# Peptides against a protein of PDB entry 3J47, part 83

Target 1, 121 residues: chain A of PDB entry 3J47
Amino acid sequence: IRLTNQLKSLKGLQSKLKDVVEYLDKVINKELPINHTILGKLQDVFNLLPNLGTPDDDEIDVENHDRINISNNLQKALTVKTNDELMVIYISNLVRSIIAFDDLIENKIQNKKIQEQRVKD

## One batch from the design tools (peptide; made by RFdiffusion4, then SolubleMPNN)

Design b2_p24_4_s3
Fold by OpenDDE base, seed 3:
Structure b2_p24_4_s3 (fold): chain B 121 residues (1-121), chain A 24 residues (1-24)
Amino acid sequence: as target 1 above (121 residues)
Amino acid sequence: SLEEELKKLENEIKKIEEEIKKLL
């Protein structure tokens, strides 16, 4: 039961992340305009992520020693499973940020559809 | 397993990062 509920929750989160990718593709293809509110929420998501980039990208953010340490600890928590508490905090905050972001994406898509319908009428 | 779902989540996050790199 517990494991099944965790798996279901993660599958739901995965679906929302796919929506984010689809939105970004639409922005890249100029099907949707850039929305600063959505981009702001995306930044909130990435600020909670460990640096997933190449080691060369890590050289630019040397000034925030505390953020680097938190990022490294979160990465270790995810990879090595040595710090379950940090992993739970990370996942919880990430989930909240992604949900908020997904809601904004959905609202933007809906608003565009409504506008397109009004132009046809 | 939980580990498999976490790995899927990480993969989706990496996709988002790649999409952002295309945008920028």
Scores: peptide ipSAE 0.021, ipTM 0.488, DockQ to the pose 0.065
Fold by OpenDDE base, seed 5:
Structure b2_p24_4_s3 (fold): chain B 121 residues (1-121), chain A 24 residues (1-24)
Amino acid sequence: as target 1 above (121 residues)
Amino acid sequence: SLEEELKKLENEIKKIEEEIKKLL
C-alpha cells in the first residue's frame, strides 16, 4: 500500500514534468512567448535537483558544492528506500515546486486557448 | 519499482535540460 502510493505520486510528478517539456517545446517553436515568471519557477525546481551529470551543471555550481552533494545523497537515499527525514523534506519541497510550476504552465496554455477562441468568435 | 520510476523522473528532467539548451 505505501509503496503503491509513493509510485502513484511519483507518476504524477513525471506527468507534470512532461507538461514542462511540452511548454518549453512551444516556446522554442514560437507557439508561446517566453514568460519570465515560468522561467523563474523552473530555476526554483533546478535549485532543488541533484546533479544529473550534465556538463552545464558542473560549470554553474562551483560555489554550491555542498548543496550538490546533499542533493545527490538525498537522491541516492530515495533509490534505496530510506526513511531519512531530510529526504522527506527534500521531496516535499520538490513536489511543491513542480506543482506550482505546472499550475503556471497550465494557466498560460489555457489563457492562450481562451484568447484564440475569442478571436474566432 | 520505485527505482524505475525515479529513473523515469530523471529522464524527464534531462529532457527539460536539453530543451533549455535549445533556448540558449
Scores: peptide ipSAE 0.030, ipTM 0.550, DockQ to the pose 0.067
Fold by OpenDDE base, seed 2:
Structure b2_p24_4_s3 (fold): chain B 121 residues (1-121), chain A 24 residues (1-24)
Amino acid sequence: as target 1 above (121 residues)
Amino acid sequence: SLEEELKKLENEIKKIEEEIKKLL
């Protein structure tokens, strides 16, 4: 039951991340302007992420040995099927950040559609 | 598995990072 609920939550999170990618593509294609609130929430998500970088990107941050250890411990916690409290806290915070981000994206898309309808009318 | 879904999540995050790099 608990594992199934975690899997369901992760699938939901994956879907929301896909929506984020699609939004960023629209911004890159200049179909949508950059929204600083969305960028701020995206930064919050990345600040919560363990260093997902390949081992080659780890050479530049000599100054944050403590962050590397925390990141490695968090990555290990994510890779191990253990119900580690740190993993649960991390996933919970990440989910909350992504939900808030997804809501902002949806609101922006809706507002744009409303504006486009008003101009046609 | 939970691990497989986490890997999928990581892959989507990597896509977001690549998209951000294109914006910057």
Scores: peptide ipSAE 0.027, ipTM 0.488, DockQ to the pose 0.066
Fold by OpenDDE base, seed 1:
Structure b2_p24_4_s3 (fold): chain B 121 residues (1-121), chain A 24 residues (1-24)
Amino acid sequence: as target 1 above (121 residues)
Amino acid sequence: SLEEELKKLENEIKKIEEEIKKLL
């Protein structure tokens, strides 16, 4: 039961991340304006993520060594098939940040559609 | 498996990083 719920949550998270990619593509293609609130929330997500860079990405700012070590330990914990409570807490916080971000994206898309409808009327 | 789903999640995050690099 718990594992199944975790898998379902991860699939949901994956879907939301796909929506984020699609939003960013629309911004790149100038189909949507840049929204600083959305970009700020995206930055918050990345600040919480483990360092996904290859070990060869030279931009390990030495001043954040403790945060990097915690991030690397967490990344290692994510790769281990352990139902670690710390991993669950981390994923839960990350998921909440991504959900909040996804809600902002959806609200922005809806507001744009409403504005386009009002201009047609 | 949980590991497979985590790997998929990591891949989606990497896509987001690449999209951000295109915006900057």
Scores: peptide ipSAE 0.023, ipTM 0.486, DockQ to the pose 0.066

Design b2_p24_4_s4
Fold by OpenDDE base, seed 3:
Structure b2_p24_4_s4 (fold): chain B 121 residues (1-121), chain A 24 residues (1-24)
Amino acid sequence: as target 1 above (121 residues)
Amino acid sequence: DIEKLLQKLLNEIKEIEEEIKKLL
């Protein structure tokens, strides 16, 4: 029961992350205009992330070291039993920010569809 | 600047997605 609920919650989080990826790809491809409110909420997600891989300002070839460090830091944050309470607060805030972001994406996609329909009528 | 930031954010999210997938 506990493991099944954790797996279900993690699958739900994975689905929401996929929706975020799809939105960002549409914004990069200029299919959707940049929305600063959405980007601000995404930044709030990342500011709650302990150290996704930018040490400030010192010259070293960043393209291969960052992915390994982010994976290791996330894996370390998930695996290191130091402060389960901060991890729960972090994951809870991450999930809330992803949900709020998903709602903003959906609202924006709906508003675009309504505007496109009004231009056809 | 903004496109580079978006690409960075996208890469970070894709990495989180792959790490979650390894835990499942």
Scores: peptide ipSAE 0.057, ipTM 0.618, DockQ to the pose 0.070
Fold by OpenDDE base, seed 2:
Structure b2_p24_4_s4 (fold): chain B 121 residues (1-121), chain A 24 residues (1-24)
Amino acid sequence: as target 1 above (121 residues)
Amino acid sequence: DIEKLLQKLLNEIKEIEEEIKKLL
Protein backbone atom coordinates (compact mmCIF):
# COMPACT_ATOMS: atom_id res chain seq x y z
CA ILE B 1 0.00 0.00 0.00
CA ARG B 2 2.66 2.67 0.96
CA LEU B 3 5.00 1.72 -1.95
CA THR B 4 2.12 1.70 -4.48
CA ASN B 5 1.10 5.21 -3.34
CA GLN B 6 4.71 6.45 -3.71
CA LEU B 7 4.91 4.97 -7.24
CA LYS B 8 1.54 6.57 -8.10
CA SER B 9 2.75 9.97 -6.81
CA LEU B 10 6.01 9.64 -8.78
CA LYS B 11 4.09 8.69 -11.97
CA GLY B 12 1.88 11.74 -11.39
CA LEU B 13 4.99 13.95 -11.12
CA GLN B 14 6.45 12.38 -14.30
CA SER B 15 3.20 13.14 -16.17
CA LYS B 16 3.30 16.79 -15.00
CA LEU B 17 6.96 17.14 -16.06
CA LYS B 18 6.06 15.70 -19.48
CA ASP B 19 3.28 18.31 -19.83
CA VAL B 20 5.81 21.06 -18.98
CA VAL B 21 8.29 19.65 -21.56
CA GLU B 22 5.56 19.58 -24.24
CA TYR B 23 4.62 23.17 -23.36
CA LEU B 24 8.24 24.39 -23.55
CA ASP B 25 8.80 22.56 -26.87
CA LYS B 26 5.74 24.36 -28.31
CA VAL B 27 7.06 27.73 -27.08
CA ILE B 28 10.55 27.03 -28.53
CA ASN B 29 8.98 25.94 -31.85
CA LYS B 30 6.96 29.24 -31.85
CA GLU B 31 3.67 27.28 -31.85
CA LEU B 32 2.74 29.15 -28.65
CA PRO B 33 3.58 32.73 -27.63
CA ILE B 34 5.99 33.21 -24.73
CA ASN B 35 3.88 33.50 -21.58
CA HIS B 36 6.02 35.28 -18.99
CA THR B 37 3.50 34.48 -16.22
CA ILE B 38 3.81 30.71 -16.86
CA LEU B 39 7.62 30.96 -17.06
CA GLY B 40 7.67 32.97 -13.81
CA LYS B 41 5.54 30.29 -12.08
CA LEU B 42 7.87 27.55 -13.37
CA GLN B 43 10.85 29.51 -12.02
CA ASP B 44 9.09 29.81 -8.63
CA VAL B 45 8.40 26.05 -8.52
CA PHE B 46 12.05 25.25 -9.28
CA ASN B 47 13.33 27.77 -6.69
CA LEU B 48 10.99 26.18 -4.09
CA LEU B 49 12.49 22.76 -4.86
CA PRO B 50 14.87 21.93 -2.00
CA ASN B 51 18.37 22.67 -3.21
CA LEU B 52 19.41 19.03 -3.75
CA GLY B 53 22.98 20.37 -3.38
CA THR B 54 22.85 20.76 0.43
CA PRO B 55 23.38 17.23 1.71
CA ASP B 56 22.94 16.81 5.36
CA ASP B 57 26.50 15.41 5.46
CA ASP B 58 25.67 11.63 5.66
CA GLU B 59 24.54 10.25 2.20
CA ILE B 60 27.03 10.88 -0.63
CA ASP B 61 25.53 8.41 -3.11
CA VAL B 62 25.94 8.82 -6.92
CA GLU B 63 22.26 9.92 -7.13
CA ASN B 64 23.07 13.11 -5.17
CA HIS B 65 25.83 14.16 -7.61
CA ASP B 66 23.49 14.18 -10.64
CA ARG B 67 20.82 16.03 -8.60
CA ILE B 68 23.40 18.63 -7.47
CA ASN B 69 24.46 19.18 -11.10
CA ILE B 70 20.81 19.57 -12.21
CA SER B 71 20.06 21.98 -9.34
CA ASN B 72 23.19 24.04 -10.09
CA ASN B 73 22.43 24.10 -13.84
CA LEU B 74 18.81 25.10 -13.12
CA GLN B 75 19.88 27.86 -10.76
CA LYS B 76 22.36 29.03 -13.45
CA ALA B 77 19.60 28.90 -16.09
CA LEU B 78 17.28 30.96 -13.85
CA THR B 79 20.09 33.51 -13.24
CA VAL B 80 20.95 33.81 -16.96
CA LYS B 81 20.06 37.41 -17.96
CA THR B 82 16.40 36.99 -18.76
CA ASN B 83 14.24 39.78 -20.09
CA ASP B 84 13.96 42.38 -17.29
CA GLU B 85 10.22 41.52 -17.10
CA LEU B 86 10.89 37.84 -16.21
CA MET B 87 13.43 38.94 -13.60
CA VAL B 88 10.88 41.36 -12.08
CA ILE B 89 8.22 38.58 -11.94
CA TYR B 90 10.73 36.21 -10.32
CA ILE B 91 11.86 38.78 -7.71
CA SER B 92 8.23 39.75 -6.98
CA ASN B 93 7.20 36.11 -6.38
CA LEU B 94 10.33 35.43 -4.30
CA VAL B 95 9.56 38.49 -2.14
CA ARG B 96 5.91 37.36 -1.75
CA SER B 97 7.08 33.86 -0.74
CA ILE B 98 9.53 35.30 1.83
CA ILE B 99 6.86 37.63 3.30
CA ALA B 100 4.35 34.75 3.51
CA PHE B 101 7.01 32.61 5.23
CA ASP B 102 7.87 35.38 7.72
CA ASP B 103 4.15 35.88 8.51
CA LEU B 104 3.78 32.10 9.05
CA ILE B 105 6.79 31.99 11.39
CA GLU B 106 5.60 35.06 13.32
CA ASN B 107 2.10 33.54 13.70
CA LYS B 108 3.63 30.27 14.99
CA ILE B 109 5.84 32.16 17.48
CA GLN B 110 2.86 34.21 18.72
CA ASN B 111 0.67 31.09 19.08
CA LYS B 112 3.46 29.35 21.03
CA LYS B 113 3.81 32.36 23.39
CA ILE B 114 0.02 32.42 23.96
CA GLN B 115 0.04 28.68 24.80
CA GLU B 116 3.01 29.11 27.18
CA GLN B 117 1.17 31.99 28.94
CA ARG B 118 -2.01 29.84 29.31
CA VAL B 119 0.06 27.04 30.94
CA LYS B 120 1.60 29.49 33.48
CA ASP B 121 -1.76 30.89 34.55
CA ASP A 1 18.52 35.60 -24.23
CA ILE A 2 15.05 34.11 -23.47
CA GLU A 3 15.43 31.34 -26.07
CA LYS A 4 18.71 30.19 -24.46
CA LEU A 5 17.02 30.16 -21.03
CA LEU A 6 14.10 28.10 -22.38
CA GLN A 7 16.51 25.58 -23.92
CA LYS A 8 18.42 25.22 -20.62
CA LEU A 9 15.22 24.88 -18.61
CA LEU A 10 13.95 22.28 -21.09
CA ASN A 11 17.20 20.28 -20.90
CA GLU A 12 17.12 20.22 -17.08
CA ILE A 13 13.46 19.17 -16.95
CA LYS A 14 14.29 16.37 -19.44
CA GLU A 15 17.19 15.29 -17.19
CA ILE A 16 14.87 15.20 -14.12
CA GLU A 17 12.30 13.26 -16.19
CA GLU A 18 14.94 10.67 -17.18
CA GLU A 19 16.08 10.32 -13.53
CA ILE A 20 12.48 9.78 -12.39
CA LYS A 21 12.10 7.21 -15.19
CA LYS A 22 15.18 5.31 -13.87
CA LEU A 23 13.55 5.15 -10.40
CA LEU A 24 10.29 3.74 -11.85
Scores: peptide ipSAE 0.045, ipTM 0.612, DockQ to the pose 0.050
Fold by OpenDDE base, seed 4:
Structure b2_p24_4_s4 (fold): chain B 121 residues (1-121), chain A 24 residues (1-24)
Amino acid sequence: as target 1 above (121 residues)
Amino acid sequence: DIEKLLQKLLNEIKEIEEEIKKLL
């Protein structure tokens, strides 16, 4: 039961990350306006990722290796069998942030579709 | 530059998505 719920949460996370990628591609392509509330929630998600490192990595310069540090800290959090409780707290907070973000994306995409439909009628 | 920040965030999310995909 616990492992099945973790795998279900991880599959849900993967699906929501895809929706985030599709949203950011539309914003980069100027198909959607920049939303600072959405970007702030993404930053909150990323600011949670560095805290997944073991507390013994207190000196890796955040400015030049953000991708490697995020990947390594996430990989450490996902592969370290001994911190299952911190991983569950983190995944729960990440999932809550991503759900709240997905609701904002969906609301903005729907509002844009409604506006485009009203301009065609 | 906001476009540069968005591209950075997009690249970081794509990396996280690929790492999660390797674990599933």
Scores: peptide ipSAE 0.056, ipTM 0.620, DockQ to the pose 0.078
Fold by OpenDDE base, seed 5:
Structure b2_p24_4_s4 (fold): chain B 121 residues (1-121), chain A 24 residues (1-24)
Amino acid sequence: as target 1 above (121 residues)
Amino acid sequence: DIEKLLQKLLNEIKEIEEEIKKLL
């Protein structure tokens, strides 16, 4: 039961990440206008990434702080078996943030499709 | 600037998606 729910939640997260990718591709391609509310919520998702600095990274020059890919912090969170609690907190916050703008992404994509149909008719 | 930020965010999200896919 618990493992099945975790797998279901992870599949749900994967689907929502796909929707975010599709949204960002449309914004980059100038198909959708930039929505600062969605971008702000994406930034909130990324700011919730645990800075899993190794104790060996305590000399990160302020110039390298922009080069720690947020993906490396997540990959590190997922690979470090001793941080299971921090990983659960992180994933829970990530999922909450993604859910909080999923409806905004869907609504913006749908509203654009409806407008494009109305201009063709 | 904004387009470069969006491309970075997109690349990071794609990497997250691929890592999640490897776990499933």
Scores: peptide ipSAE 0.062, ipTM 0.625, DockQ to the pose 0.076

Design b2_p24_6_s4 (from b2_p24_6, 13 letters changed)
Fold by OpenDDE base, seed 5:
Structure b2_p24_6_s4 (fold): chain B 121 residues (1-121), chain A 24 residues (1-24)
Amino acid sequence: as target 1 above (121 residues)
Amino acid sequence: LEELRKLFEELLKKVEEEVEKLEK
């Protein structure tokens, strides 16, 4: 029961992270306009996860000791094979940040598909 | 922006690896 619920929640997170990557690819490829509200919320996700993307940036300023601790604990939870409970806590915080903009991402992707169909017709 | 994408791709990969571990 607990593992099945964790797996279901994690599959939900995986789907939402994929939607974020697909959105960012479309913005990078200039297929979608830059939305500062979406980008701000994506940056808020990174502010919760400061060490997920660079194994080698030893240069982010020492003034956020709590963010560095959360980051180091998250990186440890994702890299250390044995603390599924800490991983679920960090994933839950990440999910909360992602849910806050998911509807905005989906609405922007859908609006583009509708516009592309209207240009073909 | 490209850095931000790479960070999310790495996070997605870590989540995929963990889903695969929970399915075994």
Scores: peptide ipSAE 0.133, ipTM 0.738, DockQ to the pose 0.474
Fold by OpenDDE base, seed 3:
Formats: structure tokens, C-alpha cells, sequence
Structure b2_p24_6_s4 (fold): chain B 121 residues (1-121), chain A 24 residues (1-24)
């Protein structure tokens, strides 16, 4: 039951993170107009996320079995887990902010396509 | 913008890895 609920929540987060990446790709490709309010909120979330940028200390220092490594690995695992849980909360708040602009974004795409058609005629 | 995209792609990858671990 707990694992199934965690898996369902993570799958929901995964879908929403994919929607954010696809939105950013459309903005980079100039398919969407830059929305500074969305981008500002995206940046604010990343500034609140401690360390997206360190998976690069798997220096497996294969030297010291006994008691100190279990405490450090448990503290590292608890810190990583806490960071992941905080990331989920911040990204969920961000996604709610993006969804509130989704209709506005779609309307801007449609208006741009209508203008490009009117210039070709 | 490109840096912000990379950060979201990295976060997405980490969530995918955790989903895969929970499905096994």
C-alpha cells in the first residue's frame, strides 16, 4: 500500500516534469512566446532546490568497514531523500503555476498561427 | 533557458530512476 502510493505519486510527478521540459523546448524553439512570469517561478524553484548539480562524488573510497560509514551513508541517504521530497513539493507548486497559464499559452499559439495564416493569404 | 531545461531533464531522469527502482 505505501509503496504503491509512492509509485503513483512519483509517476504523477514524472508526467508533470515531462510537461515542463516540453514547455521549455517549445519556448527555446520559439514555438511559444516567452512568459517571464512562468520562467521567473521556474528559476525561483531552482534557487530553492539545494544541489541538482552533485551526483559526481561516487568516489567509492573502498576503505573503511565499521560503524562510521553506516552513519554517514544513512545521513547522506536521509539528506538525499529530504532533498528529493522538497524537490517534489516545489515542482508540484510550480506545475500548478504552469497549468494556470496553460490556457493562456494555448490561446497565444492559436493567435500566432492565425496571424501567420493571414500573412500568407 | 537552456540551463533551466537541463536542470529539469536531470530532475526528470532522477525521478525515472526512482520509479524504476520501485517497480522492481
Amino acid sequence: as target 1 above (121 residues)
Amino acid sequence: LEELRKLFEELLKKVEEEVEKLEK
Scores: peptide ipSAE 0.134, ipTM 0.746, DockQ to the pose 0.430
Fold by OpenDDE base, seed 4:
Structure b2_p24_6_s4 (fold): chain B 121 residues (1-121), chain A 24 residues (1-24)
Amino acid sequence: as target 1 above (121 residues)
Amino acid sequence: LEELRKLFEELLKKVEEEVEKLEK
């Protein structure tokens, strides 16, 4: 149950990160206008990400065979894994908040354009 | 912009790797 819920949350994050990359591609390709407010929020999200240490920067010093180090390293690995899982949940919530904000801004821009058209007519 | 894209692509890749580990 817990693992299935974590996997479901992670798949939800993966989909949302893909949507963000696709959005950035459309902005780079000039298919969408540059929205500095969205880009600023995406940067803020990225800066709030704990450094996902490359699996290599968490050099689990494989060289100390003490049972106390294995317990601390298992706790560290469980803490890192839990931190990565919590980070994934945190990013998911941030990305959802960004998308909901983007939809709100797009709706406001569209509504403003519709109002500006109605004032010209 | 391109740097920000690269950062999100790298993050996406890390999430894909974690999904794949949890599906096994």
Scores: peptide ipSAE 0.139, ipTM 0.750, DockQ to the pose 0.489
Fold by OpenDDE base, seed 2:
Structure b2_p24_6_s4 (fold): chain B 121 residues (1-121), chain A 24 residues (1-24)
Amino acid sequence: as target 1 above (121 residues)
Amino acid sequence: LEELRKLFEELLKKVEEEVEKLEK
């Protein structure tokens, strides 16, 4: 049950990160206009991501002494886990808002191209 | 832009590695 829920949450995050990469590729390829508000939100998301880059700040100093450190490590692990779960929810909602805005922009670009063709005929 | 893409690609890769570890 716990592992299955973690795996489901992580697969949800993976799908949303793919959607963000695909969005950024469309912006880089000039398929979409640069939206500074979207880019600012993606930067804010990245800054809110706990350093998933340091397995080294989890120096599991599994060497020696005191039930006091176990409580702080459990509270840190619970706060990190709760932060990660809240982050997955926040990112998922943000990415959904970005995709919905992207689809709206693409639809506006297509509609503009159709109008420009109708004015040339 | 390209730096931001690289950051999300690296994050995606880490999440893929963690998914693969949890599927074994």
Scores: peptide ipSAE 0.126, ipTM 0.747, DockQ to the pose 0.527

Design b2_p24_7_s1
Fold by OpenDDE base, seed 5:
Structure b2_p24_7_s1 (fold): chain B 121 residues (1-121), chain A 24 residues (1-24)
Amino acid sequence: as target 1 above (121 residues)
Amino acid sequence: SKLEKEKEEEEEIKKLAEEILKKL
């Protein structure tokens, strides 16, 4: 029972990883637009992967070294690109918030002037 | 007034944000 459940879970994980690869291939081929939410979740997954490049893992089979390097390069490339895009979104939202704050301040100034005028009449 | 000073500070921050956007 435990082994069968582990095998089922591993097959489920393999299917999900295949779906991620197919998605990334479509993004690379420009068949799909970049989705920041998917990339952010992918980064979270990569950050939870054991650092297969730390010298303290005495059991990393040399045959996995090429796969590890490809994964690390992909992680770095995705992280840099997503950080740049998120920075643009952040600054755009900051500017919008400042403009909305200016409008609020101006409305408060106008309301104060109207109240002061009503007290003089 | 205090509210006018807050408006001036906001306009300075707005200019800084616009300058950052031009550099991206």
Scores: peptide ipSAE 0.016, ipTM 0.346, DockQ to the pose 0.013
Fold by OpenDDE base, seed 1:
Structure b2_p24_7_s1 (fold): chain B 121 residues (1-121), chain A 24 residues (1-24)
Amino acid sequence: as target 1 above (121 residues)
Amino acid sequence: SKLEKEKEEEEEIKKLAEEILKKL
């Protein structure tokens, strides 16, 4: 029972990792747009993964160092890409807010002019 | 899918952002 549950949990994790890989492949191939929620969850997973790059100081097998560097470079590249996309969205929302504020100011100016005309009449 | 809709919305926002940034 316990071993079967561990195997089921591991299979579930493997399935989720496969779904992430398939998603990333579709994003790389431009078949799907980038989803920040998936990337954020992926970042959370990478942040929750024990630093595969803290070797206990003893046996740095040179073969593990390359895997760690590739994983860290991939994580960094994904983080940078996500940050750049979030920045574009953030700037767009700021610009929309500024335009909406400008429209509000212009509407207030027009309403004030209409009210001043009504007081003269 | 809900996920596909969210992706489409994000891409539309990104395109609009890029257009706004080109005008700014």
Scores: peptide ipSAE 0.025, ipTM 0.344, DockQ to the pose 0.035
Fold by OpenDDE base, seed 4:
Structure b2_p24_7_s1 (fold): chain B 121 residues (1-121), chain A 24 residues (1-24)
Amino acid sequence: as target 1 above (121 residues)
Amino acid sequence: SKLEKEKEEEEEIKKLAEEILKKL
């Protein structure tokens, strides 16, 4: 029951992420108008995610170029690097949780087999 | 068995995690 609900939630999240990608592709292809409310909420989600590599914001600050660009490029590089590091940490924690869950299931299976053997003896 | 079903569900989660990792 709990695992089924987690799997269902994860499958639901995967479906929603696919729908978001399809929406973004349609917006990029100019098939749909940009909805700033959806984009703002999506940005909030991405800001709450351990920083996924920000695409090159080369476009926004054309005019105050050199010193602010080095600081912003360093902040962006640090942000991207921190993002990749946070993603690796997140994936590592997810993998550790899955391994710990596998060990728990295997321990329960072994305990059940031991109990079934004790009932046959 | 409930436990076999839980193992199968765990393997599905592992496969899904691997698919997500391949897309990242």
Scores: peptide ipSAE 0.015, ipTM 0.406, DockQ to the pose 0.126
Fold by OpenDDE base, seed 2:
Structure b2_p24_7_s1 (fold): chain B 121 residues (1-121), chain A 24 residues (1-24)
Amino acid sequence: as target 1 above (121 residues)
Amino acid sequence: SKLEKEKEEEEEIKKLAEEILKKL
C-alpha cells in the first residue's frame, strides 16, 4: 500500500513535469504567448530546489561539468531577475517614503502658518 | 532602452529553458 501510493505520487509528479516541459516548448516555439505569472511561479520552484550547481570540487566527471554550467547559468539568471524585482520593490518603497515625508513636511508647515495666524488675530 | 533590456532578459530565460530541455 505505501509503496504503491509513493509510485502513484511519483507518476503524478512526472506527468506534471512533462506538462511543464510541453508548455515551455510551446512558449519557445512561439505557439503560446509568454505568461509572466507562470514563468514567475516556475522561478519560485527553481529557487526552492537544492542548488544542483555546487558539487563539492572532488567528483567532477565531465558529464557533471556541463550540468554544473547549466545549473550555474540558471541560478545566475534567476538571481539577476530576483535582484531586479527586489530593486524595483526597494525603489518603490523608497519613493513612497519620500512622498510621505514630503506630505508630512507640508502638513507641518501649514499647521505652523495656521498657528501664526491665530496668534496675530 | 528599458524595453530592450526586458527583451534581452526574456531571451536569456528562453536560452536557459532550451538548455534545460536538451538535458531532460
Scores: peptide ipSAE 0.014, ipTM 0.294, DockQ to the pose 0.022

Design b2_p24_7_s2
Fold by OpenDDE base, seed 1:
Structure b2_p24_7_s2 (fold): chain B 121 residues (1-121), chain A 24 residues (1-24)
Amino acid sequence: as target 1 above (121 residues)
Amino acid sequence: SKKEKEEKEEKEIEELAQKILELL
């Protein structure tokens, strides 16, 4: 029972990982628009993953070292790219919010001037 | 090739960030 449940959970995780890979492939191929929520969650998953590149020093078969370094460099590069894209979106939204706030202040100033004129009449 | 694509994407991000800073 316990072993079967662990195997089922592992298969479920493998299926979810496959779905993520298929989604990323579709985004890379421009078949789907970039979903920032999915990218953010993916980044969170990568940040929660233990460094797959710190194998305990004991059984480093030299053949796995190159694969681990390539995988880590690719994961790091993808994380950096995703972070930079999210930063641009964040800054763009911040700028839009500042402009909208400035417009709101100007509208409030104009409304206050109109009210002051109505009180003088 | 892969590094050149990454460098191009990084430059595009830097250019976008600079344009945003100029709008502030």
Scores: peptide ipSAE 0.027, ipTM 0.373, DockQ to the pose 0.018
Fold by OpenDDE base, seed 5:
Structure b2_p24_7_s2 (fold): chain B 121 residues (1-121), chain A 24 residues (1-24)
Amino acid sequence: as target 1 above (121 residues)
Amino acid sequence: SKKEKEEKEEKEIEELAQKILELL
């Protein structure tokens, strides 16, 4: 029973990971727009992944040390790259919001000037 | 139509977002 449930859960995880890869390929190919909510959730998944570089204390096979270090460096590099990309998008949205706010202020100033001229005529 | 393509893309994104949420 326990082993069968673990195998079913692992098959479910494999299917979902395949769907994530297919999504990322579509985003890379610009077939789908970047969704920040999906990217944030993917970051959370990567942060919850056990450090593939901490083998469970029981079997440090010395031969896997290089593969473990490469995996940890890749995970860190992916996390940093994704954080930098999200920061650029955040800054771009902030700048757009500031410009839109400035345009709103200018429109209010012009409307006030037009009203003041109509009261003087 | 461009709108029909955008709606299909949005539905695909929502389905993928739900599948990812179920992974967490």
Scores: peptide ipSAE 0.022, ipTM 0.530, DockQ to the pose 0.087
Fold by OpenDDE base, seed 2:
Structure b2_p24_7_s2 (fold): chain B 121 residues (1-121), chain A 24 residues (1-24)
Amino acid sequence: as target 1 above (121 residues)
Amino acid sequence: SKKEKEEKEEKEIEELAQKILELL
């Protein structure tokens, strides 16, 4: 029972991965528009995957090693892209905070000037 | 090196960010 359920779950995962590959192929071939939400979720999945490039060298067939290297390059590329996106978001938030702070200072200066004028009248 | 290229790209983005901050 447990082994059969594990095999069924693995087959289900394999089917879902195949569907993802087919989707990505259609996006690459421009048959479907780029959906940034789907791509972002895929990036999140890859960022949560353990680093496949740290299998101890001892028992991996050369073909598996090449596939692991390709997977690592893809994961690295996705991580870099995610980092760049996060940096842009961070800078944008920082800029908004600076502008809001400047507006606050200007408003305080104006209010102070208005109070000083009212005391002189 | 690939690492040097990544570091250079990061530095270019940081420089661009700093330039944007100076324009505000």
Scores: peptide ipSAE 0.025, ipTM 0.318, DockQ to the pose 0.016
Fold by OpenDDE base, seed 3:
Structure b2_p24_7_s2 (fold): chain B 121 residues (1-121), chain A 24 residues (1-24)
Amino acid sequence: as target 1 above (121 residues)
Amino acid sequence: SKKEKEEKEEKEIEELAQKILELL
């Protein structure tokens, strides 16, 4: 029972990975528009993958040169895109903080005006 | 090309950053 369920889950995962590859191929070929939500989830998956770009020094087989180049290009592309996303998040948080401080300053000014009016009455 | 797509995405981010700076 447990082994059968694990095999079923693995087959399900393999099918989902195939669907992801087919989707990416259609996006690359401009058959489908880029969906940023799907790309974000794919990035999360890639960030959870072990660094496929450090082949241990011992298996320098010549046949792996194409796999190494693909892995290095993928890692570089992910790093650049991650830096851009972090920059957008940073700017968004900075803007939200500035707005929050402006609201606090305005509230403090209004409270001071109300207190000054109460002292004059 | 892949490089051309990256350059286009970078340009869109720069345009968004400029719009945010104009609102501040």
Scores: peptide ipSAE 0.024, ipTM 0.333, DockQ to the pose 0.020

